# Peptides against a protein of PDB entry 1MQS, part 40

Target 1, 223 residues: chain A of PDB entry 1MQS
Amino acid sequence: ILKMLFLNKDLNNNDNITTITDDIFNQQEIIWKVLILDIKSTATISSVLRVNDLLKAGITVHSLIKQDRSPLPDVPAIYFVSPTKENIDIIVNDLKSDKYSEFYINFTSSLPRNLLEDLAQQVSITGKSDKIKQVYDQYLDFIVTEPELFSLEISNAYLTLNDPKTTEEEITGLCANIADGLFNTVLTINSIPIIRAAKGGPAEIIAEKLGTKLRDFVINTNS

## One batch from the design tools (peptide; made by RFdiffusion4, then SolubleMPNN)

Design b2_p13_5_s2 (from b2_p13_5, 5 letters changed)
Fold by OpenDDE base, seed 5:
Structure b2_p13_5_s2 (fold): chain B 223 residues (1-223), chain A 13 residues (1-13)
Amino acid sequence: as target 1 above (223 residues)
Amino acid sequence: SNVLEKYSKYVPK
């Protein structure tokens, strides 16, 4: 997240968030930026950063992507939002309207190819592709509640998984979504976990899916 | 990961 707030520059500091922000604040010229969030990313940011951290990162103002925002054509914008068609359309509209000087787009999870193509196509039509400076997948589909506990914030997951009326297809789909979220979390932590799950239920399904994803990722990255 | 490189491939020339 801090890397994102500093325009994805390599931060060579292994220190805690406060130390990193202090060092950067003191050593570098602050580039003032607008931070654009959605509901999900707002929760993520709030769980990890304090208001003072945002300020030290040069965030002058933060707003929700769906809110009406005043044009700041001379100010760069950092988008940290879910990879959805809706958000892409809004970003493109902001681009069309020259709402900001530069666009640093960070998606909270992986951007599907179809949406990437859509983004590219729409941006190309605007003729303002040069204003898009970055497009990143941040893989932050989790909320940190405490050091040893996090949540994917999937609504009614427990109810859905335990409702006898829920179809196998629905369970499988939900398990896949959970596995994706966990996968993104693992990538963010940058550590391969030991997976433990109860046998005979959705947890096992999730564990298997996650394990497969991790194995595939490791194989692909080592290849 | 930086998706910009992939993005550039899909921008119509």
Scores: peptide ipSAE 0.030, ipTM 0.643, DockQ to the pose 0.099
Fold by OpenDDE base, seed 1:
Structure b2_p13_5_s2 (fold): chain B 223 residues (1-223), chain A 13 residues (1-13)
Amino acid sequence: as target 1 above (223 residues)
Amino acid sequence: SNVLEKYSKYVPK
């Protein structure tokens, strides 16, 4: 997250948030930026950073992507939002209207190819592709609520998984989404977990999917 | 990950 706030510059990962922000604040010129969030990313940011941390990172204003925002044509903007068609359309509209000077786009999860192509196509039509400085997809599909507890914040997951009317296809789909979130969490923590799951239910499905993803990743990274 | 390079392939120079 801090890397994103500093325009994805290389930061020494061994330092705590306070040390990093203090060092940058004292040694470098602060580039003031606007941070644009959605509901999900707001929760993510709030779980990791304090308001003072944002200020030290040069975030002067933060807003929701769906809110009416005033033009700041001389100010760079950082987007940290979900990879959805709606958000892409809003970003492109902001680009068309010259709402900000530069656009640093960070998606909260992996950007599907179809959405990437859509973004590229729309930006191409505007003729303002030079204003897009970065496009990242992040692996931050989790919220830390306690030191040893985190949540993926998937709406009605428990209800869906326990509803007898839910189809196997729906369960499988939801389990895949949960596994993706957990996978991203593992990558962020940079530690391979020991997975414990109850047998005979959705938890087992999730565990199997996560295990497969981790194995595939390890094989591909070492190859 | 940085996907800007991939993005640039879809934007006409």
Scores: peptide ipSAE 0.030, ipTM 0.626, DockQ to the pose 0.099
Fold by OpenDDE base, seed 2:
Structure b2_p13_5_s2 (fold): chain B 223 residues (1-223), chain A 13 residues (1-13)
Amino acid sequence: as target 1 above (223 residues)
Amino acid sequence: SNVLEKYSKYVPK
């Protein structure tokens, strides 16, 4: 998240958030930026960062993507939003209207190829592709609820997994989604965890799926 | 990762 707020520059992540923001604030001139969020990313940001952290990162204003926003044509914008067709259309409209000086687009999860192509096509039509400086897909499908505790905020996950009427297929599907979220969390923190789960239930299924994903990832990156 | 770098062929001209 901090990397994104500093336009995806390499940061020394060995320090806590406060130390990082303080060091950057003291060493470099802050570039003031607008941060555009959606409901999901707002929750994510709020769980990890304080208002003061945003300010130290150079975020002067933050707003929801669906809200009416005043044009700031001389100010760069950071988008941190879900990879949806709706959000892409809004970003393109903002580009067309010269709402900001530069566009740094960060999606909260992987951007599907079809949506990337759609974005590229629409941007090409505008003739303003030079204003799009970055497009990143992040892996932040989690919310920090408390120290060392992460929540994926999947609605009624516990109820679904424990409902006797839920089919095995539904359980498997949900477990896969949970494993994906956890995998993204692991990638975000850049540390491979020791996985522990209760045996004989959904937790074991999730653990196995996550383990497989992590192993596959390690193999692919070392290759 | 930078999606534009990864998928350079889709970078809007």
Scores: peptide ipSAE 0.025, ipTM 0.609, DockQ to the pose 0.109
Fold by OpenDDE base, seed 4:
Structure b2_p13_5_s2 (fold): chain B 223 residues (1-223), chain A 13 residues (1-13)
Amino acid sequence: as target 1 above (223 residues)
Amino acid sequence: SNVLEKYSKYVPK
């Protein structure tokens, strides 16, 4: 998601969201963008990012795709929406009306061939294909299901993580084991989760490890 | 995945 917000540039995957956004904010000129969402992707974004994170990523305005939106012809737009005929038609209409300067299109799931062809055909008719800078299908099958609580039942996990005598290596090892368990759970459910973790503790370490595993898996399965 | 390349194939020249 962060990669998408930074126009799919390479990000340091070892850093937390705050570090990534701060580093980019400090090192590079912020490109201000509009973020266009649908109901599904709004839930996804809201579950992962805070409003401040969006701002740090250069998102000045975010809106629903079905809402009436004011033209910002000098501002690039990031679409993060479901791959539907309706959304494609709206995007094309936005393109026709020169609503934004550039279009970075990210679909929340795989774009079927028929819809890809439809998008391409409609865009070709507009003569404005040059404004479409990116088209990504994010394999973010984030079925935002109601949060379910489950346990991996790792013995003495809390004690180990909170004991001041526990070494950093032991903590790291345990976090890796937890991440592995979560990863396996995700694979079993056959859905990619939105990861939330408290900052500054073992939960963050686990989240990072899990995120890496999931990214690697997605890359390897799509390759 | 980046599907822009695929997209380009379907854009009539």
Scores: peptide ipSAE 0.032, ipTM 0.634, DockQ to the pose 0.090

Design b2_p13_5_s3 (from b2_p13_5, 5 letters changed)
Fold by OpenDDE base, seed 2:
Structure b2_p13_5_s3 (fold): chain B 223 residues (1-223), chain A 13 residues (1-13)
Amino acid sequence: as target 1 above (223 residues)
Amino acid sequence: SNVLKNYKTYVPK
């Protein structure tokens, strides 16, 4: 959660929340941001952070996504909301209206592929994809930029990864396929990737596999 | 120099 509030930058997690926020507040210029929540994410944030913690993280205001919100065109916004069609539509409408300067979208759980594609399509139509800086799935810990947002066209991938009935072998296989798709995308774009993933889940598996593929490729191109 | 040489991987502990 703290990483999200700092635009998913790496934080030194060896300290408690108060120490981390104090250190950042004292050492770096704080980027003031708006935090957009829903009912579910509000409960999550409230369980972990105090109002003072949000302030120290640079959150100047926080509001519910369904509430009428005043435009702050010079202020970046962090969305931390459930992966629903309704929330996606609201975010896109906020983008169309230039409600904020930049959009950092974080979903509270896995975003189904159909909704990811819907988001990508709607954003592309607006012509304002450059304002979408990140789309992050908190469950899978995937971070993508809107201009580079793409579909791997793997049906029900996220459902399979989140189904308790799915075997470890099936998860590993699917993660390998996802990593292959990401690898191909990286090669096509010819850019330096930053890979971030949470430990103990499919995200880590994918990140490790992708990292290995990239390392192997670099070694082979240098020989 | 291949731009891919400078990739970074972060996995939270």
Scores: peptide ipSAE 0.028, ipTM 0.458, DockQ to the pose 0.059
Fold by OpenDDE base, seed 3:
Structure b2_p13_5_s3 (fold): chain B 223 residues (1-223), chain A 13 residues (1-13)
Amino acid sequence: as target 1 above (223 residues)
Amino acid sequence: SNVLKNYKTYVPK
């Protein structure tokens, strides 16, 4: 939970909540955020965190997702809500209305594939996908940071990778194309990257392919 | 720490 409040940065989980929040408060600039909850997640947060902990984490405003919330277009928002169609629709509506500057979405449990597809489709229609910086659940972890964001201009890549009707061959092919694009980007930047990818999904496939390409390139260049 | 455990790091050698 604390990790989520700090935008999923690495935290030492062996320390108590107070020590972690104090260390971060003293060492790093606090990013002020809005926390959006539902009834279930409110109970979860309340059981683990105190009001002072939220403040030290930079949470100055918290509200229920179903409440009529005032727009704060210059403030990033963290959503910690159940993976439901209703919540997805509300998040998308908030996105459409530019209610917040950035959207960090954390689902309390696994997001079903059909809902993921729905989210992706709705976000695509808005044209504001760049405002969604993170989407996390039990199985999906991806972070998009705007300053380092680039597009490979692959149409419907996210939908294709998450469509249950997509064949393994199609996924493999798409992952290869993505890896090629990333490889070209690395060559353009002229630096050796550290690759981090979530386990058990397309990201891992892409990372492995990219790693292989980079390794082969280094071997061939030093030869 | 749990998030990092869900990530595999690839370092080109």
Scores: peptide ipSAE 0.032, ipTM 0.501, DockQ to the pose 0.038
Fold by OpenDDE base, seed 5:
Structure b2_p13_5_s3 (fold): chain B 223 residues (1-223), chain A 13 residues (1-13)
Amino acid sequence: as target 1 above (223 residues)
Amino acid sequence: SNVLKNYKTYVPK
């Protein structure tokens, strides 16, 4: 998260958040930025950072992507939002309107290829691709509640998975979403997980999906 | 160092 707030520059991450922000604040010229969030990413940020941390990172103002936002054409913007068509369209509209000076786009999870192509196409049409400085997948689709506890904040997951009326397709879809969230969490933690799941239920499906994702990732990164 | 090299899936019986 801090790396994102500093425009994905390499930070010496050996220190806690406060030490890092203090050191950067004291040693470097602060680049003031706007932080644009959605509901999900707001929860993520709020669970990890304090308002003072944002300020020390050079965030002058933060707003929701769906809210009416005043143009700040001389200020760079950091987007940290879910990889959705809706958010892409809003970003492109903001680009068209020259709402900010520069656009640093960070998705909370992997942007699907079709949406990436859509983003690229729309940006190309605007002729303002030079204003988009970065596009990153941050893999931060989770909420930190405690040092050793986190939540994916999926509404009614338990009810959906245990409702006899829920279709197999719906269960499979939800399990995939859960696996994606867990995958993102693992990548963020940068630690080897031990996956434990009960047999014969959604937990096993999730475990298998997560295992596949992790294996694929390892193969791709070692290649 | 790819920290993710050695994950294990355990499914309790």
Scores: peptide ipSAE 0.029, ipTM 0.466, DockQ to the pose 0.033
Fold by OpenDDE base, seed 1:
Structure b2_p13_5_s3 (fold): chain B 223 residues (1-223), chain A 13 residues (1-13)
Amino acid sequence: as target 1 above (223 residues)
Amino acid sequence: SNVLKNYKTYVPK
């Protein structure tokens, strides 16, 4: 949760909430942002964080997703909400209306593929996919921080793929996860992908899996 | 038209 509030940056996990927030506050590295919740996530946040913790994390204002919210076009927003069609529609509407400068979307549980595709389709129509910087759930985590660089934030992926003790099954599983992340990234960015991968290694496996996913998506979509 | 229809895959030798 704290990682989410700091835009999913790597934090020292061994520190308590107070130490982390104090350190960031003292270093003037606070990015002011809006936190958008639903009823369920409000309970989750309230169980872990105090109001003062939110302020120290740079949350200037928090609101329920279903509430009428004033536009803050120069302020980034963090969504921490349930993966529902209703919430997706609201997020897309907020995107259309330029309600915030940037969108960091965190779903409280796994986002079903049909809802992901719906989100991607609606975002594509808006032409404002560049404002979506992050999308997270149990299976999906990627960050687009720069025009030419993004990360899936998969821990130890390089080490796992290059360890000679790693089994083929483990490699295949990890490659599938990476391909899923890349697929989701492509959908969110709404761009025609050119996939480049080295031959004879995990990168090729990932590229093939991604290609298959993209083809399947095109076949299953009417547009 | 789905933007994904024109994707390309290149795997270097």
Scores: peptide ipSAE 0.025, ipTM 0.492, DockQ to the pose 0.052; fails the geometry check

Design b2_p13_6_s1 (from b2_p13_6 with H2N A3I N12S)
Fold by OpenDDE base, seed 5:
Structure b2_p13_6_s1 (fold): chain B 223 residues (1-223), chain A 13 residues (1-13)
Amino acid sequence: as target 1 above (223 residues)
Amino acid sequence: SNIKDLTEELKSL
């Protein structure tokens, strides 16, 4: 998330949010930006960041995408929203109206091909593709339901993991995917967790995979 | 990271 707030520049992930924001804030060149959210991303941001963190990241204002927003034609905008047709249309409308100077679009989850094509088509029609500086997707591998509760939204995970017909390979693959999602979640939250998992099942496999990923990451980032 | 940069892809369409 912080990476997004800094226009997807590489950040030192070894530092806590405060250190990162302080370091950047101390860099006299804060780029002030508008942050456009939806309900889901608002929950995510609120769970991970404090208002002061946003300010330190150069977020001057934040608003919901569906809310009426004042034009700030000289200010770059960061969109952090769900990949929906509605949101795409709003973004394009904002583009058409020159609501912001630059558009940094970050979709919370995977952008379907059809929506990508739709976005591309609409942007093409505007003739303002140059204002779109970034388009990212899959920023969140999780949905925050509560500050301390989230879901990876993997369909039928429980059923798959508990179905006796599921092959070991399938289980291993799914566990890897879950571990990847958890890993990305950890990185997003910028906090190294204590991992607890039940022994003797898929949870243990996931925990081991996640632990390995985290260790590798820490080692690689600290080296 | 599963984050994907779609910027160039978008502009190529």
Scores: peptide ipSAE 0.501, ipTM 0.935, DockQ to the pose 0.418
Fold by OpenDDE base, seed 4:
Structure b2_p13_6_s1 (fold): chain B 223 residues (1-223), chain A 13 residues (1-13)
Amino acid sequence: as target 1 above (223 residues)
Amino acid sequence: SNIKDLTEELKSL
């Protein structure tokens, strides 16, 4: 998330959010930006960042994408929203209206090909593609439904893990994927969790994998 | 991180 707020520049992940924001704030010229969110991304941001963090990242104002927003034609905008047709249309309308100076678009999850093409087509029609500075997707490995609650939204994970026909290899693979998602989530929130998992099942496998990843990360970042 | 940069892809379409 911080990476997004700093226009996807490389950040040192070894530091906590405060240290990162302070370092950037002190060492680099702050670029003031508008942050455009939807309901889901708002929940994500609110779970991870404080108001002061946003300010230190140069976010002057944040608004919901569906809200009426005043034009700030001299201010770059960061969109952090779900990859939906509705959001794309709004972004394009904002582009058409020169609502912001630059557009940094970050979709929370994967952008389907059809929507990418739609976005591209609409942007092309506007003749303002130069204002689109960045488009990223799959920014989150999780969906936040409410503050401090999230889901990895892995299709049929429960069914797969509990199907007696599922092979050990498949289970292991899925557990690895889940652990990866959780790991990325942990990195996103910049907080080392206390891991709780039921014993004797896939949850334990996931917990072990996640624990290993976290340990390895800590060792590697401290080395 | 599964973050994917689609900027160039978008502009190429």
Scores: peptide ipSAE 0.498, ipTM 0.936, DockQ to the pose 0.422
Fold by OpenDDE base, seed 1:
Structure b2_p13_6_s1 (fold): chain B 223 residues (1-223), chain A 13 residues (1-13)
Amino acid sequence: as target 1 above (223 residues)
Amino acid sequence: SNIKDLTEELKSL
């Protein structure tokens, strides 16, 4: 998330959020930006970052994408929103109206090919593609629903894991995907969790995989 | 990280 706020520049992953923001604040001129969110991304940001962190990252104003927003034609904007047709249309409208100077678009999950093509077509029609500086997707592997609860939002995970027709290979693959998502979540919140899982099922497999990933990461970052 | 840069792909369409 911090990487996004600093326009996807490479950051030292070994530092905590405060150290990273302080170092950048002291070393570089702050580029003030607008942050545009939706309901889901707002929950995510609020769970990971403090208001002071946003300020140190140069976020002067943050608002919901569906809210009326004043034009700031000399200010770059960061969009961090779900990959939906509605959000794409709003972004394109903002582009058409020259609402901001530059557009840094970060979709929370994978952008489907059809929506990418739609975005490309609409942007092409505007003739203002030069204002779009970055487009990223799959930024989040998890959705925060409340401060202490999040979901990876993997469709039919419970059904797949409990279906007797599911093969061991399919279970292993799904568990690996879940472990990857959890691992990325840990990296995002920058805190090593205590892992608790039910024994004798897929949760235990996931916990073991996650534990291994975390151990490997700690060893590699401390070397 | 599963983050994917789509910037060039978007501009090429």
Scores: peptide ipSAE 0.510, ipTM 0.937, DockQ to the pose 0.434
Fold by OpenDDE base, seed 2:
Structure b2_p13_6_s1 (fold): chain B 223 residues (1-223), chain A 13 residues (1-13)
Amino acid sequence: as target 1 above (223 residues)
Amino acid sequence: SNIKDLTEELKSL
């Protein structure tokens, strides 16, 4: 998330959110930006960042994408929204109206090919593709459903893990994917968790994989 | 990170 707020520049991941924001605030000229969210991304941002963190990242105003927003033609905008046709149409409309100076688009999950093509076509028609500085997708591997509850939204994970026909290799692969998602969640929150899992099942495998990833990360970042 | 940069791909379409 912080990477997105700093226009996907490389950040030193070794520091907590406060240290990163303080260092950037002190060392670099703050680029003031507008942050445009939807309901899902709002929940994510609210769970991970405080208002002061947003301010230190140069976020002057944050708004919902479906809300009426005042034009800020001299201010760059960061979109952090779900990859939907509706959101794409709104972004394109904002582009047409010169609502912002620059557009940094970050989709929360994978952008389907058909929607990418639709976005490209609409942007091409506007003749304002130069204002689109970045388009990223798959930014989040998780969705915040409640303040302390996260879902990776992996389709049929429960069914796959509990199907007696599922092979050990398939289980291992799925557990690795889940562990990757959890690892990215930890990095997003910037807090090392205490890992607890039920013994004797996939949860234990996931916990072990996650633990290894976290240990490796800590070692590699301190080295 | 599974984050993908689609910027150039978008502009090429």
Scores: peptide ipSAE 0.504, ipTM 0.937, DockQ to the pose 0.408

Design b2_p13_6_s2 (from b2_p13_6 with H2N A3I N12K)
Fold by OpenDDE base, seed 1:
Structure b2_p13_6_s2 (fold): chain B 223 residues (1-223), chain A 13 residues (1-13)
Amino acid sequence: as target 1 above (223 residues)
Amino acid sequence: SNIKDLTEELKKL
């Protein structure tokens, strides 16, 4: 998330959020930006960052994508929103109206090919593709629903894991994907969790995989 | 990180 706020510049992953923001604040000229969010991304940002962190990252104002927003033609904008047709249309409308100087688009999850093509087509028609500086997707492997609750939003995970027709290989694969998502969540939050899982099921497999990933990461980053 | 840069792909379409 911090990488996004700093326009996807390389950040030292070994530093905590405070150290990173302080270093950048002290060493570089702050580029003031607008942050455009949706409901889901707002929850995520709120769970990971403090208001002061946003300010230190140069976020002067943040708004919901569906809200009426004043034009700031001299200010770059960071979009951090779900990859939906509705959001794409709004972004394109903002582009058409020259609402901001530059557009940094970050989709929270994977952008489907059809939506990418739609975005490309609409942008091409505007003739303002030069204002789009970045387009990224898959920023989040999880969705925060509440401050203490989040989901990886893996479709039919429970059904797949409890279907007697599911093979061990499929279960193992799904557990690996879940562990990867959790691992990325841990890195995003920048806090090592205490893992609690029920024994004798997929949760135990996931916990083991996650534990291994965390141990490997800690060893590799401290070396 | 599973983050994917689509910037160039978008511009080529």
Scores: peptide ipSAE 0.483, ipTM 0.932, DockQ to the pose 0.438
Fold by OpenDDE base, seed 2:
Structure b2_p13_6_s2 (fold): chain B 223 residues (1-223), chain A 13 residues (1-13)
Amino acid sequence: as target 1 above (223 residues)
Amino acid sequence: SNIKDLTEELKKL
């Protein structure tokens, strides 16, 4: 998330969110930006970042994508929204109206090919493709449902892991994917967790994989 | 990171 707020520049992830924001704030001139969210991304941002973190990242204003927003033609905008047709249409309309100076688009999950093509077609018609500076997807591997609870939104994970017909290779692959999602969650929150898992099942496999990833990350970042 | 940069792909379409 912090990477997105700094226009997807490489950040040194070795420090706490506060330390990262302080270091960037002290080293570089702050670029003021507008952050445009939807309901889902708002919940995510609220769970991970404090208001002061947004300010230190140069977010002057944040609003919902469906809200009526005032034009700020000299201000760059960061979109952090779900990859839906509705959101794409709104972004394109904002582009047409020159609502912002630059567009940094970050979709929370994977952007389907058909929607990418739709976005491309609409942007092409506007003749303002130069204002689109970045388009990213799969930014989040998790969705925050409650302050203390999140989901990776992996379809049928429980069924797959408990189906006796599922092969060991399939289980291992799914556990790896889950561990990757959890790892990205840890990086997003910028806090190393104490990992607890039930013994004798997939949860233990996931915990071990996650632990290894975290250890490797810490070692590689300190080297 | 599973984050994908689609910027160039979008501009080529």
Scores: peptide ipSAE 0.484, ipTM 0.934, DockQ to the pose 0.412
Fold by OpenDDE base, seed 5:
Structure b2_p13_6_s2 (fold): chain B 223 residues (1-223), chain A 13 residues (1-13)
Amino acid sequence: as target 1 above (223 residues)
Amino acid sequence: SNIKDLTEELKKL
């Protein structure tokens, strides 16, 4: 999330959120930006960041994408929203109206090909593609409902893992996906968890995969 | 699933 707020520049993840924001605040010129969220991303941001963190990241204003927003044609905008047709249409409308100077678009999950094509087509029609500076997707593999509860939003995970007809390959693949999502969650909250999982099932597989990813990350980051 | 940069892909469409 912090990476997004700093226009997806590489950040040194060795420090806590406060240290990162302080370092960036002290070392770099603050680029003031607008942050556009939806309901889902708002929950995520609120769970991970404090208002002061946003300020230190140069976020002067944050608002919901569906809200009426005042034009700030000289201010870059960061969108952190779900990859939906509705949100795409709003972004394009904002682009068309020159609501902001630059557009940094970060979709919370994977952007389907059809929506990417739709976005491309609409942007092309506006003739303002140069204002689109970044488009990222799969930023979050999880949805935060409460500070202590989140979901990876993987459909039928329970059914798949408990269906006797499910192949080992399918289980392994799903476990890998879950581990990836959890890993990204850990990176997002910038805290290394203690992993607890039931033994003898998919949870153990996931825990092992996640543990490996975390260890590799720590080693690579500290090296 | 890592963050994917779609910027160039978008511009090519």
Scores: peptide ipSAE 0.471, ipTM 0.929, DockQ to the pose 0.429
Fold by OpenDDE base, seed 4:
Structure b2_p13_6_s2 (fold): chain B 223 residues (1-223), chain A 13 residues (1-13)
Amino acid sequence: as target 1 above (223 residues)
Amino acid sequence: SNIKDLTEELKKL
């Protein structure tokens, strides 16, 4: 998330959010930006960042994408929204209206090919593709429903893990995917969790995998 | 990170 707020520049992952923001604030001229969110991304941001963190990242204004927003044609905008047709249409409308100077689009999850094509087509029609500086997707491996509750939204995870017909390989693969998602979540939150899992099942496998990933990460980053 | 940069892909469409 911080990376997004700094226009996807490389950040030092070893520092806490405050240190990162302070370092960037001190080393670089702050680029003031508008942050455009939806309900889901708002929950995510709220769970990870404080208002002061946004300010330190150069976010002067944040608004919901569906809200009526005042034009700020000289200000770059960061969109952090769900990859939906509705949001795409709004972004394109914002582009058409020159609502912002630059567009940094970050979709919270994977952007379907059809929507990418739709976005491309609409942008092409506007003739303002040059204003789109970045488009990213899969920014989050999880959906935040509440500030302290999130889901990886892996389809049929429960069924797969509990189906006796599921192969060990499938379970292992799924556990790895879950662990990856959790790992990315941890990195996003920038807090090392205490991992607790039930013994004797997939949860333990996931916990072990996650623990290994975290240890490896800590070692590699401190190294 | 599963973050994917689609910027160039978008421009190619």
Scores: peptide ipSAE 0.471, ipTM 0.931, DockQ to the pose 0.431

